# Peptides against a protein of PDB entry 1EMU: the designs that were tried, part 72

Target 1, 132 residues: chain A of PDB entry 1EMU
Amino acid sequence: PPYLKWAESLHSLLDDQDGISLFRTFLKQEGCADLLDFWFACTGFRKLEPCDSNEEKRLKLARAIYRKYILDNNGIVSRQTKPATKSFIKGCIMKQLIDPAMFDQAQTEIQATMEENTYPSFLKSDIYLEYT

## One batch from the design tools (peptide; made by RFdiffusion4, then SolubleMPNN)

Design b2_p20_4_s1 (from b2_p20_4, 10 letters changed)
Fold by OpenDDE base, seed 2:
Structure b2_p20_4_s1 (fold): chain B 132 residues (1-132), chain A 20 residues (1-20)
Amino acid sequence: as target 1 above (132 residues)
Amino acid sequence: SALDEESEKVIEKLLEEEEK
């Protein structure tokens, strides 16, 4: 069943609607839901192809991601990303140099945080175990 | 995929919030 694949990789968990739902519920209880939402935001952002028709949308989205997750020093995403990474993103926003990969490093760092902490904890949680 | 769909949902939510 799919829940067994969830235990094999975070990617498998995040590529399943039920897995996403359960993991988000768990993260909310832990006060870490922004980790997941930021990860998905980065994924969605990177998929937007740079073109004239997408320029405004991509800029707005980049700013939204930055303000919500990076600029907020009280946020878990900000706390779990390196200063140099946040500085780079800020620079991109200020210069309006919106490369599709501008959040890649931050996403990697947040993914590592999930891999090392919240994801393993999720697999030991009542939420996951009751589902199995 | 579910991953792609969720990514789109999150993006749209962020854009909606940005417009407010």
Scores: peptide ipSAE 0.785, ipTM 0.959, DockQ to the pose 0.904; fails the geometry check
Fold by OpenDDE base, seed 1:
Structure b2_p20_4_s1 (fold): chain B 132 residues (1-132), chain A 20 residues (1-20)
Amino acid sequence: as target 1 above (132 residues)
Amino acid sequence: SALDEESEKVIEKLLEEEEK
């Protein structure tokens, strides 16, 4: 069953609608749901192909991600990303150099945070165990 | 995939919030 794959890989958990829902619920209880939303935002952003027709949308989205998750010093994402990573993102926004990979390092750092802390805790949670 | 669909939903939500 899918829940067994969830225990083997975070990617498997995040590629399952039920897995996403349960994990998000758990993260909300832990006060760190923004980790997951930021991760998905980065994934979605990277998928947008740079072209004339998408330029405005990509810039707006990049700014939205930056303002919501990076600029907020009190946010969990900001606290779990390195200063150099946040500075790089800020630079891209200010210079309007919106490369599809501009959030990759931040996403990697947030994924590492989840892999090391929230994901293992989720697998030990009542939410997951009662689902199995 | 569920991952792709969720990523698109999150993006759309962010864009909507940015326009408010």
Scores: peptide ipSAE 0.786, ipTM 0.959, DockQ to the pose 0.890; fails the geometry check
Fold by OpenDDE base, seed 5:
Structure b2_p20_4_s1 (fold): chain B 132 residues (1-132), chain A 20 residues (1-20)
Amino acid sequence: as target 1 above (132 residues)
Amino acid sequence: SALDEESEKVIEKLLEEEEK
């Protein structure tokens, strides 16, 4: 069953609608749902290939991600990303150099946080265990 | 995939919030 795959890898969990829902619920209870949303935002952003027709959209999205998750010093994402990573992102925004991969390092750091903390905790949670 | 769909949802939500 899918829930067994969820325990095998975070990627399997995040590629399942039910898995995403349960994990988000768990993260909300832990006050760190932004980790997941940021991760998905980065994934979605990277998929937007630069072109003349979506330049404004990509810039707006990059700014939105930056303002919501990186600039918020009190946010869990900001606390779990390195200063150099945040500075790089800020630089991209200021220079309007919006490369599809500009959030990759931040996403990697947030993924590591989930892999090391929230994901293992989720697998021990009542939410997951009662689902199985 | 669920992952792709969720990514799109999150992006659209962010853009909607930005337009406010």
Scores: peptide ipSAE 0.785, ipTM 0.959, DockQ to the pose 0.887; fails the geometry check
Fold by OpenDDE base, seed 4:
Structure b2_p20_4_s1 (fold): chain B 132 residues (1-132), chain A 20 residues (1-20)
Amino acid sequence: as target 1 above (132 residues)
Amino acid sequence: SALDEESEKVIEKLLEEEEK
């Protein structure tokens, strides 16, 4: 069953609608749902290939991600990303150099945070165990 | 995929919030 695959990898969990829903519910209870949303935001952003028709959209989206998750010093994403990573992102925004990979390092760091903490905790949670 | 769909939903929400 799918829930067994969820325990095998975070990627499997995040590639399942039910998995995403349950994990988000868990993260909300833990006050760290922004980790997941940021991760998905980075994924979605990277898929937008640079072209004349989406340049404005990409810039707006990059700014939105930056302002919501990186600039907020009290946010969990900001707290779980390295200063150099945040500085790099800020630089990209200020210079308007919006490379599809500009959030990759931040996404990696947030993914590591989930892998090390929230994902294992989720697999031990009542939410997951009751689902199984 | 579910991952792709969720990614799209998230960025759409972000863009909507940015427009406000």
Scores: peptide ipSAE 0.785, ipTM 0.959, DockQ to the pose 0.905; fails the geometry check

Design b2_p20_4_s2 (from b2_p20_4, 9 letters changed)
Fold by OpenDDE base, seed 3:
Structure b2_p20_4_s2 (fold): chain B 132 residues (1-132), chain A 20 residues (1-20)
Amino acid sequence: as target 1 above (132 residues)
Amino acid sequence: SALDKTSEEVVEKLLEEEEE
């Protein structure tokens, strides 16, 4: 069953609608759902190919991600990303140099946070165990 | 995939919030 694959990798969990829902519920209880939302935001952003028709959309999206997750120093995403990473993102926003990979490092750091903390905890949670 | 769909949904929500 799919829930067994969820225990094999975070990617498997995040590629399953039920897995996403359960993990999100768990993260909300832990007060860190923004980790997952940011991760998905970065994924979605990277998929937008740079072109004339997408320029405004990509800039707006980058700004939205920056303001919601990076700029807020009290946010879980901001606390779990390195200063140099946040500074780089800020620079991209200020210079309006919106490369599809501009959030890659931040996403990597947030993924590492989930891999090391919330994902293992989820697999030990009542939410997951009761589902199995 | 669920991952792709979810990422698109998150992006759309962020864009909607940005325009408000």
Scores: peptide ipSAE 0.791, ipTM 0.957, DockQ to the pose 0.894; fails the geometry check
Fold by OpenDDE base, seed 4:
Structure b2_p20_4_s2 (fold): chain B 132 residues (1-132), chain A 20 residues (1-20)
Amino acid sequence: as target 1 above (132 residues)
Amino acid sequence: SALDKTSEEVVEKLLEEEEE
């Protein structure tokens, strides 16, 4: 069953609608749902191909991600990303150099945070165990 | 995929919030 794959890989969990829903519910209870939302935001951003028609959209999205998750010093995403990573993102925003990979390092760091803490905790949670 | 769909939904929500 799919829930067994969820325990084998975070990626498998995040590629399943039920898995995403349960994990997000768990993260909300832990006060760290922004980790998951940021991760998906980065994924969605990277998928937008740079072109004339997407330029404005990509810039707006980059700014939105930056303002919501990086600029907020009290946010969990900001606290779980390295200063150099946040500085790089800020630089991209200020220079309006919006490379598809500009959030990759931040996404990697947030993914590591989930892998090290929230994902293992989820697999031990009542939410997951009752589903199995 | 669920991952792709969710990513798109999150992006659209962020863009909507940015315009408000």
Scores: peptide ipSAE 0.790, ipTM 0.957, DockQ to the pose 0.888
Fold by OpenDDE base, seed 2:
Structure b2_p20_4_s2 (fold): chain B 132 residues (1-132), chain A 20 residues (1-20)
Amino acid sequence: as target 1 above (132 residues)
Amino acid sequence: SALDKTSEEVVEKLLEEEEE
């Protein structure tokens, strides 16, 4: 069953609607749902191909991600990303150099945070165990 | 995939919030 795959890979968990829902519920309980939202935001952003028709949209989205998750010093995403990573993103925003991969490092760092902390905790949570 | 769909939804939400 899918829930067994969730325990084998975070990616498997995040590629399942039920898995996403349960994990999000858990993260909200832990006060760190922004980790997941940021991760998905980065994924969605990277999927937008740079072209003339998408330029404005991509810039707006990049700014939105930056303002919501990176610029907010009180946010968990900001606290779990390295200063150099945040500085790079800021630079991209300020220079309007919006490369599809501009959030990749930040996403990697947030993914590592989830892999090392919230994801293992989720697998031990009542939410997950009751589902199984 | 669920991952793709969720990513798109999150993006759309962020863009909506940016416009508000």
Scores: peptide ipSAE 0.791, ipTM 0.957, DockQ to the pose 0.904
Fold by OpenDDE base, seed 5:
Structure b2_p20_4_s2 (fold): chain B 132 residues (1-132), chain A 20 residues (1-20)
Amino acid sequence: as target 1 above (132 residues)
Amino acid sequence: SALDKTSEEVVEKLLEEEEE
């Protein structure tokens, strides 16, 4: 069953609608749902290929991600990303150099945070165990 | 995939919030 795959790989968990829902619920209870939302935001952003028609949209999205998750010093994402990473993102925003990969490093750092902390905790949570 | 769909949904929400 899918829940067994969830225990084997975070990617498997995040590639399953039920897995995403349960994990997000867990993260919300832990006050760190922004980790997951940011991760998905980065994924979605990267998939938007640069073109003339997408330029404004991509810039707006990049600014939205930056303002919501990176600029907020009190946010869990900001606290779990390195200063150099945040500075790089800020630079991209200020220069309007919106490369599809501009959030990759931040996403990697947030993924590592989930892998090391929230994901293992989720697998020990009542939410997951009751689902099994 | 669920991953792709969720990513798109999150992006759409962020864009909507930015327009507000």
Scores: peptide ipSAE 0.791, ipTM 0.957, DockQ to the pose 0.905; fails the geometry check

Design b2_p20_4_s3 (from b2_p20_4, 8 letters changed)
Fold by OpenDDE base, seed 3:
Structure b2_p20_4_s3 (fold): chain B 132 residues (1-132), chain A 20 residues (1-20)
Amino acid sequence: as target 1 above (132 residues)
Amino acid sequence: SALDEESERVIEELLKEEEE
């Protein structure tokens, strides 16, 4: 069953609608749902290829991600990303140099945070265990 | 995939908020 794959890989969990739903519910209870939304935002952003038709959209999206998750020093994403990583993103926004990979390092750091803390905790949670 | 669909949903919501 899919829930067994969820325990083997975070990626498997995030590639399942039920997995996403349960994990988000858990993260909300822990006050860190922004970790998941940021991760998906980065994934979605990277999929947008640079072209004339996407230029404005990509800039707006980059700004939105930056403002919502990186700029807020009290946010969980900001607290779990390195200063140099946040500074790099800020620089990209200010210079309007919007590379598809500009959030990759931040996404990696947030993924590591989930892998080391919230994901293992989820697998031990009542939400997951009752689902199994 | 669920991952692709969720990522698309999230960025669309962000873009919607940016336009408001």
Scores: peptide ipSAE 0.792, ipTM 0.958, DockQ to the pose 0.888
Fold by OpenDDE base, seed 4:
Structure b2_p20_4_s3 (fold): chain B 132 residues (1-132), chain A 20 residues (1-20)
Amino acid sequence: as target 1 above (132 residues)
Amino acid sequence: SALDEESERVIEELLKEEEE
């Protein structure tokens, strides 16, 4: 069953509708649901290929991600990303150099946070165990 | 995939918030 695959990799969990739902519920209880939403935002952003028709949309989206998750120093995403990473993102926004990979390092750092902390805890949680 | 659908949903929500 799918829930067994969820325990084998975070990617398997995040590629399952039920897995996403349960993990988000767990993260909300832990006060860190923004980790997951930021991760998905970065994934979606990277999928948008640079072209004339997407330029405005990509810039707006990059700004939205930056303002919501990076700029707020009290946010969980900001606290779990390195200063150099946040400075790089800010620089891209200010210079309007919106490369599809501009959030890759931040996403990697947030993914590492989930892999090392929240994901293992989720697999030990009542939410996951009751589903099995 | 569920991953693709969720990423798209999150993006759409962010863009909607930018317009408000």
Scores: peptide ipSAE 0.791, ipTM 0.958, DockQ to the pose 0.878
Fold by OpenDDE base, seed 1:
Structure b2_p20_4_s3 (fold): chain B 132 residues (1-132), chain A 20 residues (1-20)
Amino acid sequence: as target 1 above (132 residues)
Amino acid sequence: SALDEESERVIEELLKEEEE
């Protein structure tokens, strides 16, 4: 069953609608749902191919991600990303150099945070265990 | 995939917030 694959990798969990829902519920209880939303935002952003027709959209989205998750020093995403990573993102925004990979390092760091902490805790949670 | 769909949903929500 799918829930067994969820325990094998975080990617499997995040590629399942039920898995996403349960993990999000767990993260909300832990006050760190922004980790998941940021991760998905980065994934979606990287998929947008640069072209003249979507330049404004990509810039707007990059700014939105930056303001919501990186700029807020009290946010969990900001606390779990390295200063150099945040500085690089800020630089891209200020210079309007919006490369599809500009959030890759931040996403990697947030994924590592989930892999090391919230994901293992989720697999031990009542939410997951009751589902199995 | 669920992953792709969720990523699109999150992006749309962010863009919507920017318009408000």
Scores: peptide ipSAE 0.792, ipTM 0.959, DockQ to the pose 0.900
Fold by OpenDDE base, seed 2:
Structure b2_p20_4_s3 (fold): chain B 132 residues (1-132), chain A 20 residues (1-20)
Amino acid sequence: as target 1 above (132 residues)
Amino acid sequence: SALDEESERVIEELLKEEEE
């Protein structure tokens, strides 16, 4: 069953509708749901291929991600990303150099945070165990 | 995939918030 795959990899968990839902619920209880939303935002952003027709959309989205998750020093995403990573993103925004990969390093760092902390905790949580 | 769908949903929500 899918829930067994969830325990094998975070990617398997995040590629399942039920897995996402349960993990999000858990993260909300832990006060760190922004980790997941940021991760998905980065994934979605990277999928948008640069072209004339979506330039404005990509810029707006990049700004939104930056303001919501990176600029907020009180946010968990900001606290779990390195200063150099945040500085790079800020630079991209200020210079309007919106490369599809501009959030990759930040996403990697947030993924590492989840892998090391929230994901293992989720697998030990009542939410997951009751589902199994 | 669920991952793709969720990523799209999150993006759309962010863009919606940006417009508000």
Scores: peptide ipSAE 0.792, ipTM 0.959, DockQ to the pose 0.904; fails the geometry check

Design b2_p20_4_s4 (from b2_p20_4, 10 letters changed)
Fold by OpenDDE base, seed 1:
Structure b2_p20_4_s4 (fold): chain B 132 residues (1-132), chain A 20 residues (1-20)
Amino acid sequence: as target 1 above (132 residues)
Amino acid sequence: SALDQTSEEVVKKLLEEEEK
């Protein structure tokens, strides 16, 4: 069943609607759902192909991600991203140089945080175990 | 996929909040 694949990789968990729902519920209980939302935001942003018609949309989205997750010093995403990474993102926003990969390093760091902490804990949680 | 759909939903919400 799919829940066995969830235990094999975080990516498998995040590519399943039930998996996403359960993991998000768990993260909300832990006060760190922003990790997951930021990860999905970065994924969605990278998928937007640069073109004249998308320029305004991409800039707005980049600013939204920056303001909500990076600029908030009290947020878990900000606490789990390196200063150099955040500075780079800020620079892109200020210069309005919105490269599709501008959040890649931040996403990698947040993914590592989940891999090392919340994802293993989820697999030991009653939410996951009761589902199985 | 669920991953792609969720990504799009998150993006949509962020853009809506930005224009609010």
Scores: peptide ipSAE 0.795, ipTM 0.961, DockQ to the pose 0.885
Fold by OpenDDE base, seed 3:
Structure b2_p20_4_s4 (fold): chain B 132 residues (1-132), chain A 20 residues (1-20)
Amino acid sequence: as target 1 above (132 residues)
Amino acid sequence: SALDQTSEEVVKKLLEEEEK
């Protein structure tokens, strides 16, 4: 069953609608659902091709991601990303140089946070165990 | 995929919030 694959990799968990739902519920209880939302935001952002028709959309999205997750120093995403990473993102926003990969490092750091903390905890949680 | 669909939904929500 799919829940066994969820225990094999975070990617498998995040590629399953039920897995996403359960993991999100768990993260909300832990007060860190923003980790997942940011991760998905970065994924979605990277998929947008840098062309004339997407220029405004990509800039707006980048700004939205920055303001919601990076700029807020009290946010879990901001706390789990390195200063240099946040500074780089800020620079891209200020210069309006919106490369599809501009959030890659931040996404990597947030993924590492999930891999090391919340994902293992989820697999030990009542939410997951009761589902199995 | 669920991953692709979820990422798209998150992006759409962020853009909607940005336009407000």
Scores: peptide ipSAE 0.795, ipTM 0.960, DockQ to the pose 0.891
Fold by OpenDDE base, seed 5:
Structure b2_p20_4_s4 (fold): chain B 132 residues (1-132), chain A 20 residues (1-20)
Amino acid sequence: as target 1 above (132 residues)
Amino acid sequence: SALDQTSEEVVKKLLEEEEK
């Protein structure tokens, strides 16, 4: 069953609608749902191909991600990303150099945070165990 | 995929918030 795959790989968990829902619920209870939302935001952003028709949209999205997750010093994402990473993102925003990969490093760092902390905790949570 | 769909949903929400 899918829940067994969830225990084997975070990617498997995040590629399953039920897995995403349960994990997000868990993260919300832990006060760190922004980790997951940011991760998905980065994924979605990267998939937007640069072109004339997407330029304004991509810039707005990048700014939204930056303001919501990176600029907020009190946010869990900001606390779990390195200063150099945040500075790079800020630079991209200020220069309007919106490369599809501009959030990749931040996403990697947030993924590592989930892999090391929230994901293992989720697998030990009542939410997951009761689902099994 | 669920991953792609969720990513798109999150992006849409962020853009909606930015337009407010």
Scores: peptide ipSAE 0.796, ipTM 0.961, DockQ to the pose 0.904; fails the geometry check
Fold by OpenDDE base, seed 4:
Structure b2_p20_4_s4 (fold): chain B 132 residues (1-132), chain A 20 residues (1-20)
Amino acid sequence: as target 1 above (132 residues)
Amino acid sequence: SALDQTSEEVVKKLLEEEEK
């Protein structure tokens, strides 16, 4: 069953609608749902092709991600990303150099945070165990 | 995929919030 694959990798969990829903519910209870939302935001951003028709959209999205998750020093995403990573993102925003990979390092760091803490905790949670 | 669909939804919500 799919829930067994969820325990094998975070990617398998995040590629399943039920898995995403349960994991997000768990993260909300832990006060760290922003980790998951940021991760998905980065994924969605990277998928946008840099072309003339997407230029304004990509810039707006980059700014939105930056303001919501990186600029907020009290946010969990900001606290779980390295200063150099946040500085790089800020630089991209200020220079309006919006490369599709500009959030890759931040996404990697947030993914590592989930892999090391929230994902293992989820697999031990009542939410997941009752589903199995 | 669920991953792709969710990422697209998150992006749309962020853009909507940005326009407010």
Scores: peptide ipSAE 0.795, ipTM 0.961, DockQ to the pose 0.888; fails the geometry check

Design b2_p20_5_s1 (from b2_p20_5, 8 letters changed)
Fold by OpenDDE base, seed 4:
Structure b2_p20_5_s1 (fold): chain B 132 residues (1-132), chain A 20 residues (1-20)
Amino acid sequence: as target 1 above (132 residues)
Amino acid sequence: SALDETSEEVVEKLLKEEEE
């Protein structure tokens, strides 16, 4: 069953609608749902192909991600990303150099945070165990 | 995929919030 794959890989969990829903519910209870939302935001951003038709959209999205998750010093995403990573993102925003990979390092760091803490905790949670 | 669909939903939500 799919829930067994969820325990084998975070990616498998995040590629399943039920998995995403349960994990997000868990993260909300832990006060760290922004980790998941940021991760998906980065994924969605990277998928947008740089072209004339997407230029404005990509810039707006980059700014939105930056303002919501990086600029907020009290946010969990900001606290779980390295200063150099945040500085790089800020630089991209200020220079309006919006490369598809500009959030990759931040996404990697947030993914590591989930892998090391929230994901293992989820697999031990009542939410997951009751589903199995 | 669920991952792709969710990422698109999150992006659209962020863009909508940015406009408000």
Scores: peptide ipSAE 0.790, ipTM 0.959, DockQ to the pose 0.942
Fold by OpenDDE base, seed 3:
Structure b2_p20_5_s1 (fold): chain B 132 residues (1-132), chain A 20 residues (1-20)
Amino acid sequence: as target 1 above (132 residues)
Amino acid sequence: SALDETSEEVVEKLLKEEEE
């Protein structure tokens, strides 16, 4: 069953609608759902190809991600990303140099946070165990 | 995939919030 694959990798968990739902519920209880939302935002952003028709959309999205997750120093995403990473993102926003990979490092750091903390905890949680 | 669909949903939500 799919829930067994969820225990094999975070990617498998995040590629399953039920897995996403359960993990999100768990993260909300832990007060860190923004980790997942940010991760998905970065994924979605990277998929937008840079072209004339997407320029405004990509800039707006980059700004939205920056304002919601990076700029807020009290946010869990901001706390779990390195200062240099946040500074780089800020620079991209200020210069309006919106490369599809501009959030890659931040996403990597947030993924590492999930891999090391919330994902293992989820697999030990009542939410997951009761589902199995 | 669920991953792709969810990422698109999150993006659209953020864009809507940015325009408000």
Scores: peptide ipSAE 0.791, ipTM 0.959, DockQ to the pose 0.943
Fold by OpenDDE base, seed 2:
Structure b2_p20_5_s1 (fold): chain B 132 residues (1-132), chain A 20 residues (1-20)
Amino acid sequence: as target 1 above (132 residues)
Amino acid sequence: SALDETSEEVVEKLLKEEEE
């Protein structure tokens, strides 16, 4: 069953609607749902191909991600990303150099945070165990 | 995939919030 795959891979968990829902519920309980939202935001952003028709949209989205998750010093995403990573993103925003991969490092760092902390905790949570 | 769909939803939400 899918829930067994969730325990084998975070990616498997995040590629399942039920898995996403349960994990999000858990993260909200832990006060760190922004980790997941940021991760998905980065994924969605990277999927937008740079072209003339998408330029404004991509810039707006990049700014939105930056303002919501990176610029907010009180946010968990900001606290779990390295200063150099945040500085790079800021630079991209300021220079309007919006490469599809501009959030990749930040996403990697947030993914590592989840892999090392919230994801293992989720697998031990009542939310997950009761589902199984 | 669920991952793709969720990513798109999050993006749309962020863009909407940016417009508000």
Scores: peptide ipSAE 0.792, ipTM 0.959, DockQ to the pose 0.947
Fold by OpenDDE base, seed 5:
Structure b2_p20_5_s1 (fold): chain B 132 residues (1-132), chain A 20 residues (1-20)
Amino acid sequence: as target 1 above (132 residues)
Amino acid sequence: SALDETSEEVVEKLLKEEEE
């Protein structure tokens, strides 16, 4: 069953609607749902191919991600990303150099945070165990 | 995939919030 795959790989968990829902619920209870939302935001952003028609949209999205998750010093994402990473993102925003990969490093750092902390905790949570 | 669909939903939500 899918829940067994969830225990084997975070990617498997995040590629399942039920898995995403349960994990997000867990993260919300832990006050760190922004980790997951940011991760998905980065994924979605990266998939938007640069072109003339997408330029404004991509810039707006990049600014939205930056303002909501990176600029907020009190946010969990900001606290779990390195200063150099945040500075790079800020630079991209200021220069309007919106490369599809501009959030990759931040996403990697947030993924590592989830892998090391929230994901293992989720697998030990009542939410997951009751689902099994 | 669920991952792709969720990513798109999050993006759309962020863009909507940016317009508000």
Scores: peptide ipSAE 0.793, ipTM 0.959, DockQ to the pose 0.968; fails the geometry check

